Peptides against a protein of PDB entry 4U39. Designs and how they scored, part 111

Target 1, 302 residues: chain A of PDB entry 4U39
Amino acid sequence: SIKVIGVGGGGNNAVNRMIENEVQGVEYIAVNTDAQALNLSKAEVKMQIGAKLTRGLGAGANPEVGKKAAEESKEQIEEALKGADMVFVTAGMGGGTGTGAAPVIAQIAKDLGALTVGVVTRPFTFEGRKRQLQAAGGISAMKEAVDTLIVIPNDRILEIVDKNTPMLEAFREADNVLRQGVQGISDLIATPGLINLDFADVKTIMSNKGSALMGIGIATGENRAAEAAKKAISSPLLEAAIDGAQGVLMNITGGTNLSLYEVQEAADIVASASDQDVNMIFGSVINENLKDEIVVTVIATG

## One batch from the design tools (peptide; made by RFdiffusion4, then SolubleMPNN)

Design b2_p19_7_s2 (from b2_p19_7, 8 letters changed)
Fold by OpenDDE base, seed 4:
Structure b2_p19_7_s2 (fold): chain B 302 residues (1-302), chain A 19 residues (1-19)
Amino acid sequence: as target 1 above (302 residues)
Amino acid sequence: MILVHYVGTAQEVLAALRS
């Protein structure tokens, strides 16, 4: 089984976005120290952590409180994650609960023998230096606790949205990018298709790989596959070129009109931009909601 | 629904795509 655990406000917003976008084949768990915020989760499993420590009032933007809250609730987290083959831990770094609890939860998942993937955001620069410093500590702790850590730099999201985008929409886009990171991987494993990916292949590429980068490309029209692939490999979210990666995961998602030719064209672009000896997983997914759009997600590991 | 997948080196994937 695949479990997605959203930790704190940002993680729970991402999980809500995943549920709203009908990401299939995964179980959703919402974790928070704030009981009121947790009640707004759409996840089937809702877990309040650190009830004794916080009394449901949240972590007060303190990562140490988030950490202690997860430690207090370790047994509950273990029970919720038990039997998972893969666990996605998603959080917005820089806050209290997400920053502190996500590494603890990730370590619990890893200790249970699950392939543990972190998908987290760095805060926007405008959220202030304190959040950046807290996020750096949380990201460092996540690196030790996961098999692969995808870090989304929120400041790079500002390069893919309009300059006049309201702050609320920038956060919504961050939630959407978190969704795309999880979905880009989970769809390759969990979505039934003509050819199913072996989970062993995913383990080979993602186990003990450390940091990963993600690129996303979206396009429409006649050359949509090539355009989406080119956008993905040149994505502002990629802090480095994909040719330095030890592993590459590529997802091509389109509507019911996605052709094999388009899939091959997009895959050729990404594979040609990769190191010749890189271990690559490539998959194509049909999503009826995309209509005329193609979405290419590239994850570079190692 | 997954249509197709490829696993291997980038070179192997390219070879498969171009065959």
Scores: peptide ipSAE 0.201, ipTM 0.816, DockQ to the pose 0.814
Fold by OpenDDE base, seed 2:
Structure b2_p19_7_s2 (fold): chain B 302 residues (1-302), chain A 19 residues (1-19)
Amino acid sequence: as target 1 above (302 residues)
Amino acid sequence: MILVHYVGTAQEVLAALRS
């Protein structure tokens, strides 16, 4: 089984976005120290952590409270994650609960033998230096607790969106990028197809790989496959070129009109941009909600 | 629905795509 655990406000917003986008084949768990915020989760499983410590009032933007809250609730977290083959831990770094609890939850997942993937955001620069410093500590702790850590630099989202995009929409886009990171991987595993991906192959690429980067490309029109692939490998979200990666996961998602030629064209572009010896997985997914769009997601590990 | 999967080195994937 694949479990997605959203930790704190940002993680829970991302989980809500995943549910709204009908990401299939995964179980959702919402974790928070704030009981009132947790009630707004769309996840089937809602877990309040640190009930004794926080009394449901949240972590007060203190990562140490988030950490202690997860430690208090360790047995509950273990029970919720038990039997998972893969666990996605998603959070916005820089806050209290997400920053502090996500590494603890990730370690619990890893100790249970799950392939543990962190998908987290760095805060925007405008959120202030305190959040950046807290995020750095949380990301460092996540690196030690996961098999692969996908870090989304929120400031780079501002390079993808219109310059007039309201701050609230920038946060929504961050939630959407978190969704795309999880879905880009989970669809390859959980979505039935003509050829199913062996979970062992995913483990080979993602186990003990440390930091990962994600690129996304979206395009429409006659050259949409090539354009989407080129955008993905040159994505502002990629803080480094993919040719230095030890592993590459690629998801090509299109509508019902997605052709094999388009899949091959996009895959050729990404593979050609990668190191020749890199371990690569790519898959193509049909999403009926996509019309003329192709979405290429690239995850570079190691 | 997943249409196609490829697994291997980038070189192997390219070879498969171009065959």
Scores: peptide ipSAE 0.226, ipTM 0.815, DockQ to the pose 0.791
Fold by OpenDDE base, seed 5:
Structure b2_p19_7_s2 (fold): chain B 302 residues (1-302), chain A 19 residues (1-19)
Amino acid sequence: as target 1 above (302 residues)
Amino acid sequence: MILVHYVGTAQEVLAALRS
């Protein structure tokens, strides 16, 4: 089974976005120290952590409180994650609960033998230096606790949205990018197809790979596959080129009109931009909610 | 539904796609 665990406010917002977009084949768990915020989660499983420590009042933007809250609730977290083959831990770094609890939860998942993937955001620069410093500490702790850590630099989202985009919409876009990171991988595993991806292959590419970067490309029209692939490998979200990666995961998602030719064209572009000896997984997914759009997601590991 | 899946080196992927 695949479990997605949203940790703190940012992680739970991302989980809500995943549920709203009907990401299939995964179980959703919402974790928070704030009981009121947790009640707003759309997840089937809701877990309040650190009830004794925080009394449901949240972590007060202190990562140490988030950490201790997860430690207090270790047994409950273990029970919720038990039997998972893969665990996605999603959080917005820089806050109290997400920053402190996500590494603890990730370590619990890893200790249970799950392939553990972190999908987290760095805060926007405008959120202030304190959040940036807290995020850096949380990301460092996540790297030690996961098999692969996808880090989304929120400031790079500002390069792909309109300059006049309201702050609230920028946060919603960050939630959407987190969704795309989880869905781009989970769809390859959980979505039935003509050829299902072997979970063993995913383990080979993602186990003990450390940091990963994600690129996204979206396009429509006659050359949509090539355009989406080119946008993905040159995405502002990629802090480095995909050349030099030790592993590449590629998801090509289209509507019911997605052709094999388009899949091959997009895969050729990404493979040609990668190191010759890189271990690559690519898959194509049909999403009936996509009309004329193709979405290419590239995850570069190592 | 997944239409196509491949696992290999980038070179192997390219070879498979161009075959």
Scores: peptide ipSAE 0.233, ipTM 0.823, DockQ to the pose 0.783
Fold by OpenDDE base, seed 3:
Structure b2_p19_7_s2 (fold): chain B 302 residues (1-302), chain A 19 residues (1-19)
Amino acid sequence: as target 1 above (302 residues)
Amino acid sequence: MILVHYVGTAQEVLAALRS
């Protein structure tokens, strides 16, 4: 089974976006120290952590409170994650609960023997220096606790949206990028198809790989597959070229009109941009909600 | 629904795509 655990406000918002976008084949868990915020989650499983420590009033933007809250609730977290083959831990770094609790939760998942993937954001520069410093500490702790850590630099999202985008919409886009990171992987495993991906292959690519980068490309029109692939490998979210990666995971998602030729064209572009000896997995997914769009997601590991 | 997938080195994937 695949479990997605959203930790704190940002993680819970991402999980809500995943549910709204009908990401299939995963179980959703929402974790928070704030009981009121947790009640707004759409997840089937809602877990309040650190009830004794915080009394449901949240972590007060203190990562140490988030950490202690997860430690207090360790047994409850273990029970919720039990039997998972894969666990996604998603959070917005820089806050109290997400920053402090996500590494603890990730370590619990890893200790249970699950393939543990972190999908987290760095805060925007406008959130202030304190948030950035807290995020750096949380990311460092996450790196030690996961098999693969996808870090999304929120400031790079500002390069792919209109410069007049309101702050609230920038946060919504960050939640959407978190969704795309999880869905790009989970769809390859959980979605039935003509040819199914073996979970063992995913383990080979993602186990003990450390930090990873994600690129996304979206396009329409006659050359949409090639354009989407080119956008993905040149994405502002990729802080390094994919040719230095030890592993590449690619998802090509289109509507019912997605052709095998388009899939081959997109895959050729990404493979040609990669190291010749890189371990690569790619899959093609049909999403009926996509009309004329192709979405290419690339995850570079190692 | 997944249409197709490939697993291998980038070179192997390219060879498979071009066959």
Scores: peptide ipSAE 0.211, ipTM 0.814, DockQ to the pose 0.794

Design b2_p19_7_s3 (from b2_p19_7, 10 letters changed)
Fold by OpenDDE base, seed 4:
Structure b2_p19_7_s3 (fold): chain B 302 residues (1-302), chain A 19 residues (1-19)
Amino acid sequence: as target 1 above (302 residues)
Amino acid sequence: MILFYYVGTAQEVLDALRS
């Protein structure tokens, strides 16, 4: 089984976005120290952590409180994650709960023998230096606790949205990018199809790989496959070129009109931009909600 | 629905796509 655990406000918002977008084949768990915020989650499983420590009033933007809250609730977290083959831990770094609890939760997942993938955001620069410093500490702790850590630099999201985008919409886009990171992987594994990806192959590419980067490309029209692939490999979210990666996971998602030629074209572009000896997984997914859009997601590991 | 996947080196992927 695949479990997605959203930790703290940002993680919970991302999980809500995943549910709203009907990401299939995964179990959703919402974790928070704030009981009121947790009640707004759409997840099937809602877990309040650190009830004794925080009394449901949240972590006060203190990562140490988030950490201790997860430690207090370790047995409950273990029970919720038990039997998972893969666990996605998603959080917005820089806050209290997400920054502190996500590494603890990730370690619990890893200790249970699950392939543990972190999908986290760095805060926007405008959120202030304190959040950036807290996020750096949380990301460092996550790297030790996961098999692969996808880090989304929120400042790079500002390069892919309009300059007049309201702050609220920038956060919504961050939630969407978190969704895309999880879905880009989970759809290859969990989506029923003609041929399903062997989970052993995913483990080979993602186990003990450390940091990963994600690129996303979306396009429509006659050259949509090539455009989406080019956008993905040149994505502002990719802080480094994909040719330096030790592993590449590529998802090509389209509507019911996605052609084999489009898949081949997109895959050729990404593979040609990669190191020749890089271990690559690529898959194609049909999503009826995309209609005329093609979405290419590239995850570069190592 | 997943249509298909490929696992291999980037070169093997290219070779498979171009065959």
Scores: peptide ipSAE 0.321, ipTM 0.871, DockQ to the pose 0.786
Fold by OpenDDE base, seed 3:
Structure b2_p19_7_s3 (fold): chain B 302 residues (1-302), chain A 19 residues (1-19)
Amino acid sequence: as target 1 above (302 residues)
Amino acid sequence: MILFYYVGTAQEVLDALRS
């Protein structure tokens, strides 16, 4: 089974976005120290952590409180994650609960033997230096606790949106990018198809790979496959070129009109941009909610 | 619905796609 655990405000917003977009084949868990915020989660499983420590009042933007809250609730977290083959831990780094609790939760998942993937954001520069410093500490702790850590630099999202985009919309886009990171992987595993990906192959490419980067490309029209692939490999979210990666995971998602030719064209572009010896997994997914769009997601590991 | 997937080196993937 695949479990997605959202930790703190940002993680829970991402989980809500996943549920709203009907990401299939995963179990959702919402974790927070703030009981009021947790009540707004759409997740089937809602877990308040650190109830004794915080009394449901949240972590006060203190990562140490988030850490201690997860430690207090370790047995509950273990029970919720038990039996998972794969665990996604999603959080916005820089806050109290997400920054402090996500590494603890990730370590619990890893200790249970699950393939543990972190999908986290760095805060925007406008959120202030304190949040950036807290995020750096949380990311460092996550690296030690996961098999693969996808880090989304929120400032790079500002390069793909209008300069006049309101702050609230920038946060919504960050939640959407977190969704795309999880869905790009989970759809390859959990979606039934003509040929299903073996979970063992996913373990090979993602186990003990450390940091990863994600690129996304979306396009429409006659050359949509090639355009989407080119946008993905040149995405502002990629802080490094994919040719330096040890592994590449690619998802090509389209509507019911997605052709074999389009899949081949997109895969050729990404594979040609990669190192010849890189371990690569790519899959093609039909999403009936997509009309004329193709979405290419690339995850570069190592 | 997944149509299909490939697993291998980038070169093996290219060879398979171009065959």
Scores: peptide ipSAE 0.325, ipTM 0.873, DockQ to the pose 0.781
Fold by OpenDDE base, seed 5:
Structure b2_p19_7_s3 (fold): chain B 302 residues (1-302), chain A 19 residues (1-19)
Amino acid sequence: as target 1 above (302 residues)
Amino acid sequence: MILFYYVGTAQEVLDALRS
């Protein structure tokens, strides 16, 4: 089984976005120290952590409180994660609960033997230096607790969106990028198809790989496959070129009109941009909600 | 629905796609 655990406000917003976009084949768990915020989660499983410590009033933007809250609730977290083959831990770094609790939860997942993937955001620069520093600490702790950590630099999202994009929309886009990171991987594993990806192959690419970068490309029209692939490998979210990666995972998602030629074209572009000896997994997914769009997601590990 | 997947080196992927 695949479990997605959203930790704190940002993680829970991302989980809500995943549920709204009908990401299938995963179990959703919402974790928070704030009981009121937790009640707004769409997840089937809602877990309040640190009830004794925080009394449901949240972590007060203190990562140490988030950490202690997760430690207090360790047994509950273990029970919720039990039997998972893969666990996605998603959080917005820089806050109290997400920053502090996500590494603890990730470690619990890893100790249970799950392939543990972190998908987290760095805060926007405008959120202030304190959040950036807290995020840096949380990211460092996450690196030790996960098999692969995808870090999304929110400031790079501002390069993709219009300069006049309202702050609220920038956060929504961050939630969407978190969704895309989880879905890009989970769809390859959890989506029923003609040929299912062997989970052992995913483990080979993602186990103990440390930090990962993600690129996303979306395009429409006659050259949509090539354009989407080119956008993915040149994505502002990629802080480095993919040719330095030790592993590459790519997802090519299209509508019912996705052709084999388009898949081959996109895969050729990404493979050609990668080191020739890099271990690569690519999958093609049909999403009936996509019309003329192709979405290429690239995850570079190592 | 997953149409297909491939696992291998980038070169093996290229070879498979170009054959």
Scores: peptide ipSAE 0.325, ipTM 0.873, DockQ to the pose 0.776
Fold by OpenDDE base, seed 2:
Structure b2_p19_7_s3 (fold): chain B 302 residues (1-302), chain A 19 residues (1-19)
Amino acid sequence: as target 1 above (302 residues)
Amino acid sequence: MILFYYVGTAQEVLDALRS
């Protein structure tokens, strides 16, 4: 089974976005120290952590409180994650609960023997220096606790949105990028198809790989496959070129009109931009909701 | 629905796609 656990406000917003977009084949768990915020989760499983420590009032933007809250609730977290083959831990770094609790939760998942993937954001610069410093500490702790850590630099989202984009929409886009990171992987594993990906191959590419970066490209029109692939490999979210990666996971998603030629064209572009010896998985997915769009997701590991 | 996947080196993937 695949479980997605959203930790704190940012993680839970991402989980809500995943549920709203009908990401299939995964179980959703919402974790928070704030009981009122947790009630807004759409997840089937809602877990309040650190009830004794925080009394449901949240972590007060203190990562140490988030950490202690997860430690207090360790047994409950273990029970919720038990039997998972893969666990996605999603959070917005820089806050109290997400920054402190996500590494603890990730370690619990890893200790249970699950392939543990972190999908987290760095805060925007406008959220302040304190959040950036807290996020750096949380990301460092996550690296030690996961098999692969996908880090989304929120400031780079500002390069792919309109300059007049309201702050609230920038946060929504961060939630959407978190969704795309999880969905790009989970669809390859959990979506039934003509040929199913072996989970062992996913483990080979994602186990003990450390940090990862994600690129996304979306396009329409006659050259949509090539354009989407080019956008993915040149994405501002990729802080480094993909040719330095030790592993590449690629998802090519289109509507019912996705052709084999388009899949081949997109895969050729990404593979040609990668190191020749890089371990690569690519898959093609049909999503009826995309109509004329092609979405290419690239995850570069190592 | 997933259509298909490839697993291998980037060069192996390219060779498979171009064959």
Scores: peptide ipSAE 0.319, ipTM 0.874, DockQ to the pose 0.778

Design b2_p19_8_s1 (from b2_p19_8, 5 letters changed)
Fold by OpenDDE base, seed 1:
Structure b2_p19_8_s1 (fold): chain B 302 residues (1-302), chain A 19 residues (1-19)
Amino acid sequence: as target 1 above (302 residues)
Amino acid sequence: MSIPKPKGHTGKFIDVGIR
């Protein structure tokens, strides 16, 4: 089974966005220290952590409170994650609950023998230095607790959106990028396509890889496959080129009109931008909600 | 024999037999 656990406010917003976009084949768990915020989750499983420590009032933007809250609730987290083959831990770093609890939850998942993937955001620079410093500590702790950690730099989202984009829309886009990171992997396993991967294939690319980068490309029209692939490998979300990556996981998602030729064309472009010795795997997913769009997601590991 | 699901790997044209 695949489980997606949203931790704290940002993680729970991302989980809500995943549910709203009907990401299939995954079980959703919402975790928070704030009981009121947790009640707004769309997840089937809702877990309040640190009930004794916080009394449901949240972590007060303190990562140490988030950490202790997850430690207090360890047995409940273990029970909720039990039997998962893969666990996605999603959080917005820089807050109290997400930053502190996500590494603890990730470690619990890993100790249970699940392939544990972190998908987290760095805060926007405008959230201030305190958030950035807290996020750096949380990311460091996540790196030790996961098999792969995808870090999304929120400031790079500002490069792909209009300069007049309201702050609230920038946060929604961050939630959407978190969704794309989870869905880009989960669909390769859970959703049928032209080229299917198994869990073992994904595990070979993601097991004990540490930090990962994600690129996304979307295109339409006659050259949509090539354009989407080119956008993915040049994505502002990639803090570095995919050159030098030891592993690449690629998802090519299209509508019912997605051709095998388009899948191959996209894969060849990503391969050509990668090292010759890269372990690259790719899958194809059919999403009936996509019309003329192709979405290419590239995850570079190592 | 269950035909193995076509897996995309770089450098191998897997003839994904369109069933």
Scores: peptide ipSAE 0.011, ipTM 0.453, DockQ to the pose 0.138
Fold by OpenDDE base, seed 2:
Structure b2_p19_8_s1 (fold): chain B 302 residues (1-302), chain A 19 residues (1-19)
Amino acid sequence: as target 1 above (302 residues)
Amino acid sequence: MSIPKPKGHTGKFIDVGIR
């Protein structure tokens, strides 16, 4: 089974976005220290952590409270994650609950033998230096606790959105990029396409790889596959080129008109931008909601 | 015609019978 655990406000917003986009084949778990915020989750499984410590009032933007809250609730987290083959831990770094609890939850998942993937955001620079410093500590702790850690640099989202994009929409786009990171992997396993991957294929690329980078490309029209692939490998979300990656996981998602030729064309572009010795796997996904769009997601590991 | 597996690609081609 695949489980997606959203941790704190940002993680829960991302999980809500996944549910709203009908991401299938995954179990959703919402974790928070704030009981009121947790009630707004669309997840089937809602877990309040640190009920004794916080009394449901949240972590007060303190990562140490988030950490202790997860430690208090360890047995409950273990029971909720038990039997998962894969666990996605999603959070916005820089807050109290997400920053502190996500590494603890990730370690619990890993200790249970699940392939544990972190999908987290760095805060925007405008959220201030305190959030950036807290996020750096949380990301460091996540890196030790996961098999693969995908870090989304929120400031790079500002490069792909309109300059006039309101702050609230920039946060929604961060939640959407977190969704794309989870869905781009989970769909390869859970959603039939033209080329299917199994969990063992994904595990080979993601097990004990440490930090990963994600690129996304979207295009339409006659050259949509090539354009989407080129956009993915040049994505502002990539803090570095995919050159030097030890592994690449690629998802090519299209509508019912997605061709094997388009899949191959996109795969060849990504392969050509990667090292010759890279272990690359790619899958295709059919999403009937995509009309003429192709979405290419590239995850570079190692 | 077997689509040549690109070097390093472990993707399982499901032969979706092209009708």
Scores: peptide ipSAE 0.012, ipTM 0.445, DockQ to the pose 0.162
Fold by OpenDDE base, seed 3:
Structure b2_p19_8_s1 (fold): chain B 302 residues (1-302), chain A 19 residues (1-19)
Amino acid sequence: as target 1 above (302 residues)
Amino acid sequence: MSIPKPKGHTGKFIDVGIR
């Protein structure tokens, strides 16, 4: 089974966005120290952590409170994650609960023998230096606790959106990029396509790889596959080029009109931009909600 | 229908045969 655990405010918003976009074949768990915020989750499983420590009043933007809250609730987290083959831990870094609890939850998942993937954001620069410093500490702790850690730099989202984009919409786009990171992997296992992957293939690419980068490309029209692939490998979300990655996981998602030719064109572009010795795997997914669009997601590991 | 093999990369194409 695949489990997605959203940790704190940002992680819970991302999980809500996944549920709203009908991401299939995954179980959703919402974790928070704030009981009022947790009640707004759409997840089937809702877990309040650190009830004795916080009394459901949240972590007060303190990562040490988030950490201690997860440690207090360790047995409950273990029970909720039990029997998962794969666990996605999603959070916005820089806050109290997400920053402190996500590494503890990730370690619990890893100790249970699940393939543990972190999908986390760095805060925007406008959230202030304190959040950036807290995020750096949380990301360092996540890196030690996961098999693969996808880090999304929120400031790079501002390169993709209009400069006049309201702050609230920039946060919604960060939640959407977290969704795309989880869905881009989970769909390869859970959703039928023209080229299916199994869990063993994904495990080979993602097990004990450390930090990963994600690129996304979307296109329409006659050359949509090639354009989406080019946008993915040149994505602002890639803080480095995919050249030198030891592993590449690629998802090519399209509508019912997606052709094997388009899948091949996209795969050839990503392969040509990668190292010759790269272990690349790719899958295709059919999403009937994509009419004329192709979405290419690239995850570079190593 | 044979999936076209990408030229040049030693990645194992797992031909998951359409059953």
Scores: peptide ipSAE 0.009, ipTM 0.440, DockQ to the pose 0.346
Fold by OpenDDE base, seed 4:
Structure b2_p19_8_s1 (fold): chain B 302 residues (1-302), chain A 19 residues (1-19)
Amino acid sequence: as target 1 above (302 residues)
Amino acid sequence: MSIPKPKGHTGKFIDVGIR
């Protein structure tokens, strides 16, 4: 089974966004130290961590409280993650619960033998230096606790959105990018497409790879596959070019009119931008909600 | 130099028979 665990406010917002977009073939778990915020989760499984430590009042933006809360609730986390083949740990770094608890939860998933993938955000620079420093510590702890860590730099989302985009919409876009990172991988396993991958293929690319970068491209029209692929490899979310990656996982998602030619065209573009010795695996997904759109997701590992 | 074609596993063609 595939489990997605949202940790703290940002992780739970991302999980809600995944559920609202009908991401299939995954089980959702919401984890928080704030009981009121946890009640707003759409996840089937809701877990309050650190009930003794926090009394449900949250972590007070302190990562050490988030860490201790997850440690207090270790047995409950183990039970909720038991039997998962793959675990996505999603969180907004820089907060109390997400930053502190996500590494502990990731380690629990890894110790259970699940392929453990972190999908986390760095805070926006405008959230202040304290959040950036807390996020850096959380990201470092996540790297040790996961098989692969996808880090989404929120400041790069500001390059994708209009400059006049309200702050609330910029946070919603961060939640959407977290969704795309999880869905871009989970759909390759859980959702039938023109080219299916098995869990062993994904495990080969993602097991013990450390940091990963994600690029996303969306396009419509006659050259939509090529345009989406070009946008993905040049995505502002890529902090480095994909030509240094040891592994590439690619998802080509389209509507019911997605052709094998379009899938091949997109794959050839990404392969041409990658190292010759790269282990590239690609899958395709059919999503009826995309209509005439193609979404290309590239995950570069190593 | 031929770029090695990415290994896509050809899953079973589910014949989505548009009846």
Scores: peptide ipSAE 0.010, ipTM 0.459, DockQ to the pose 0.081

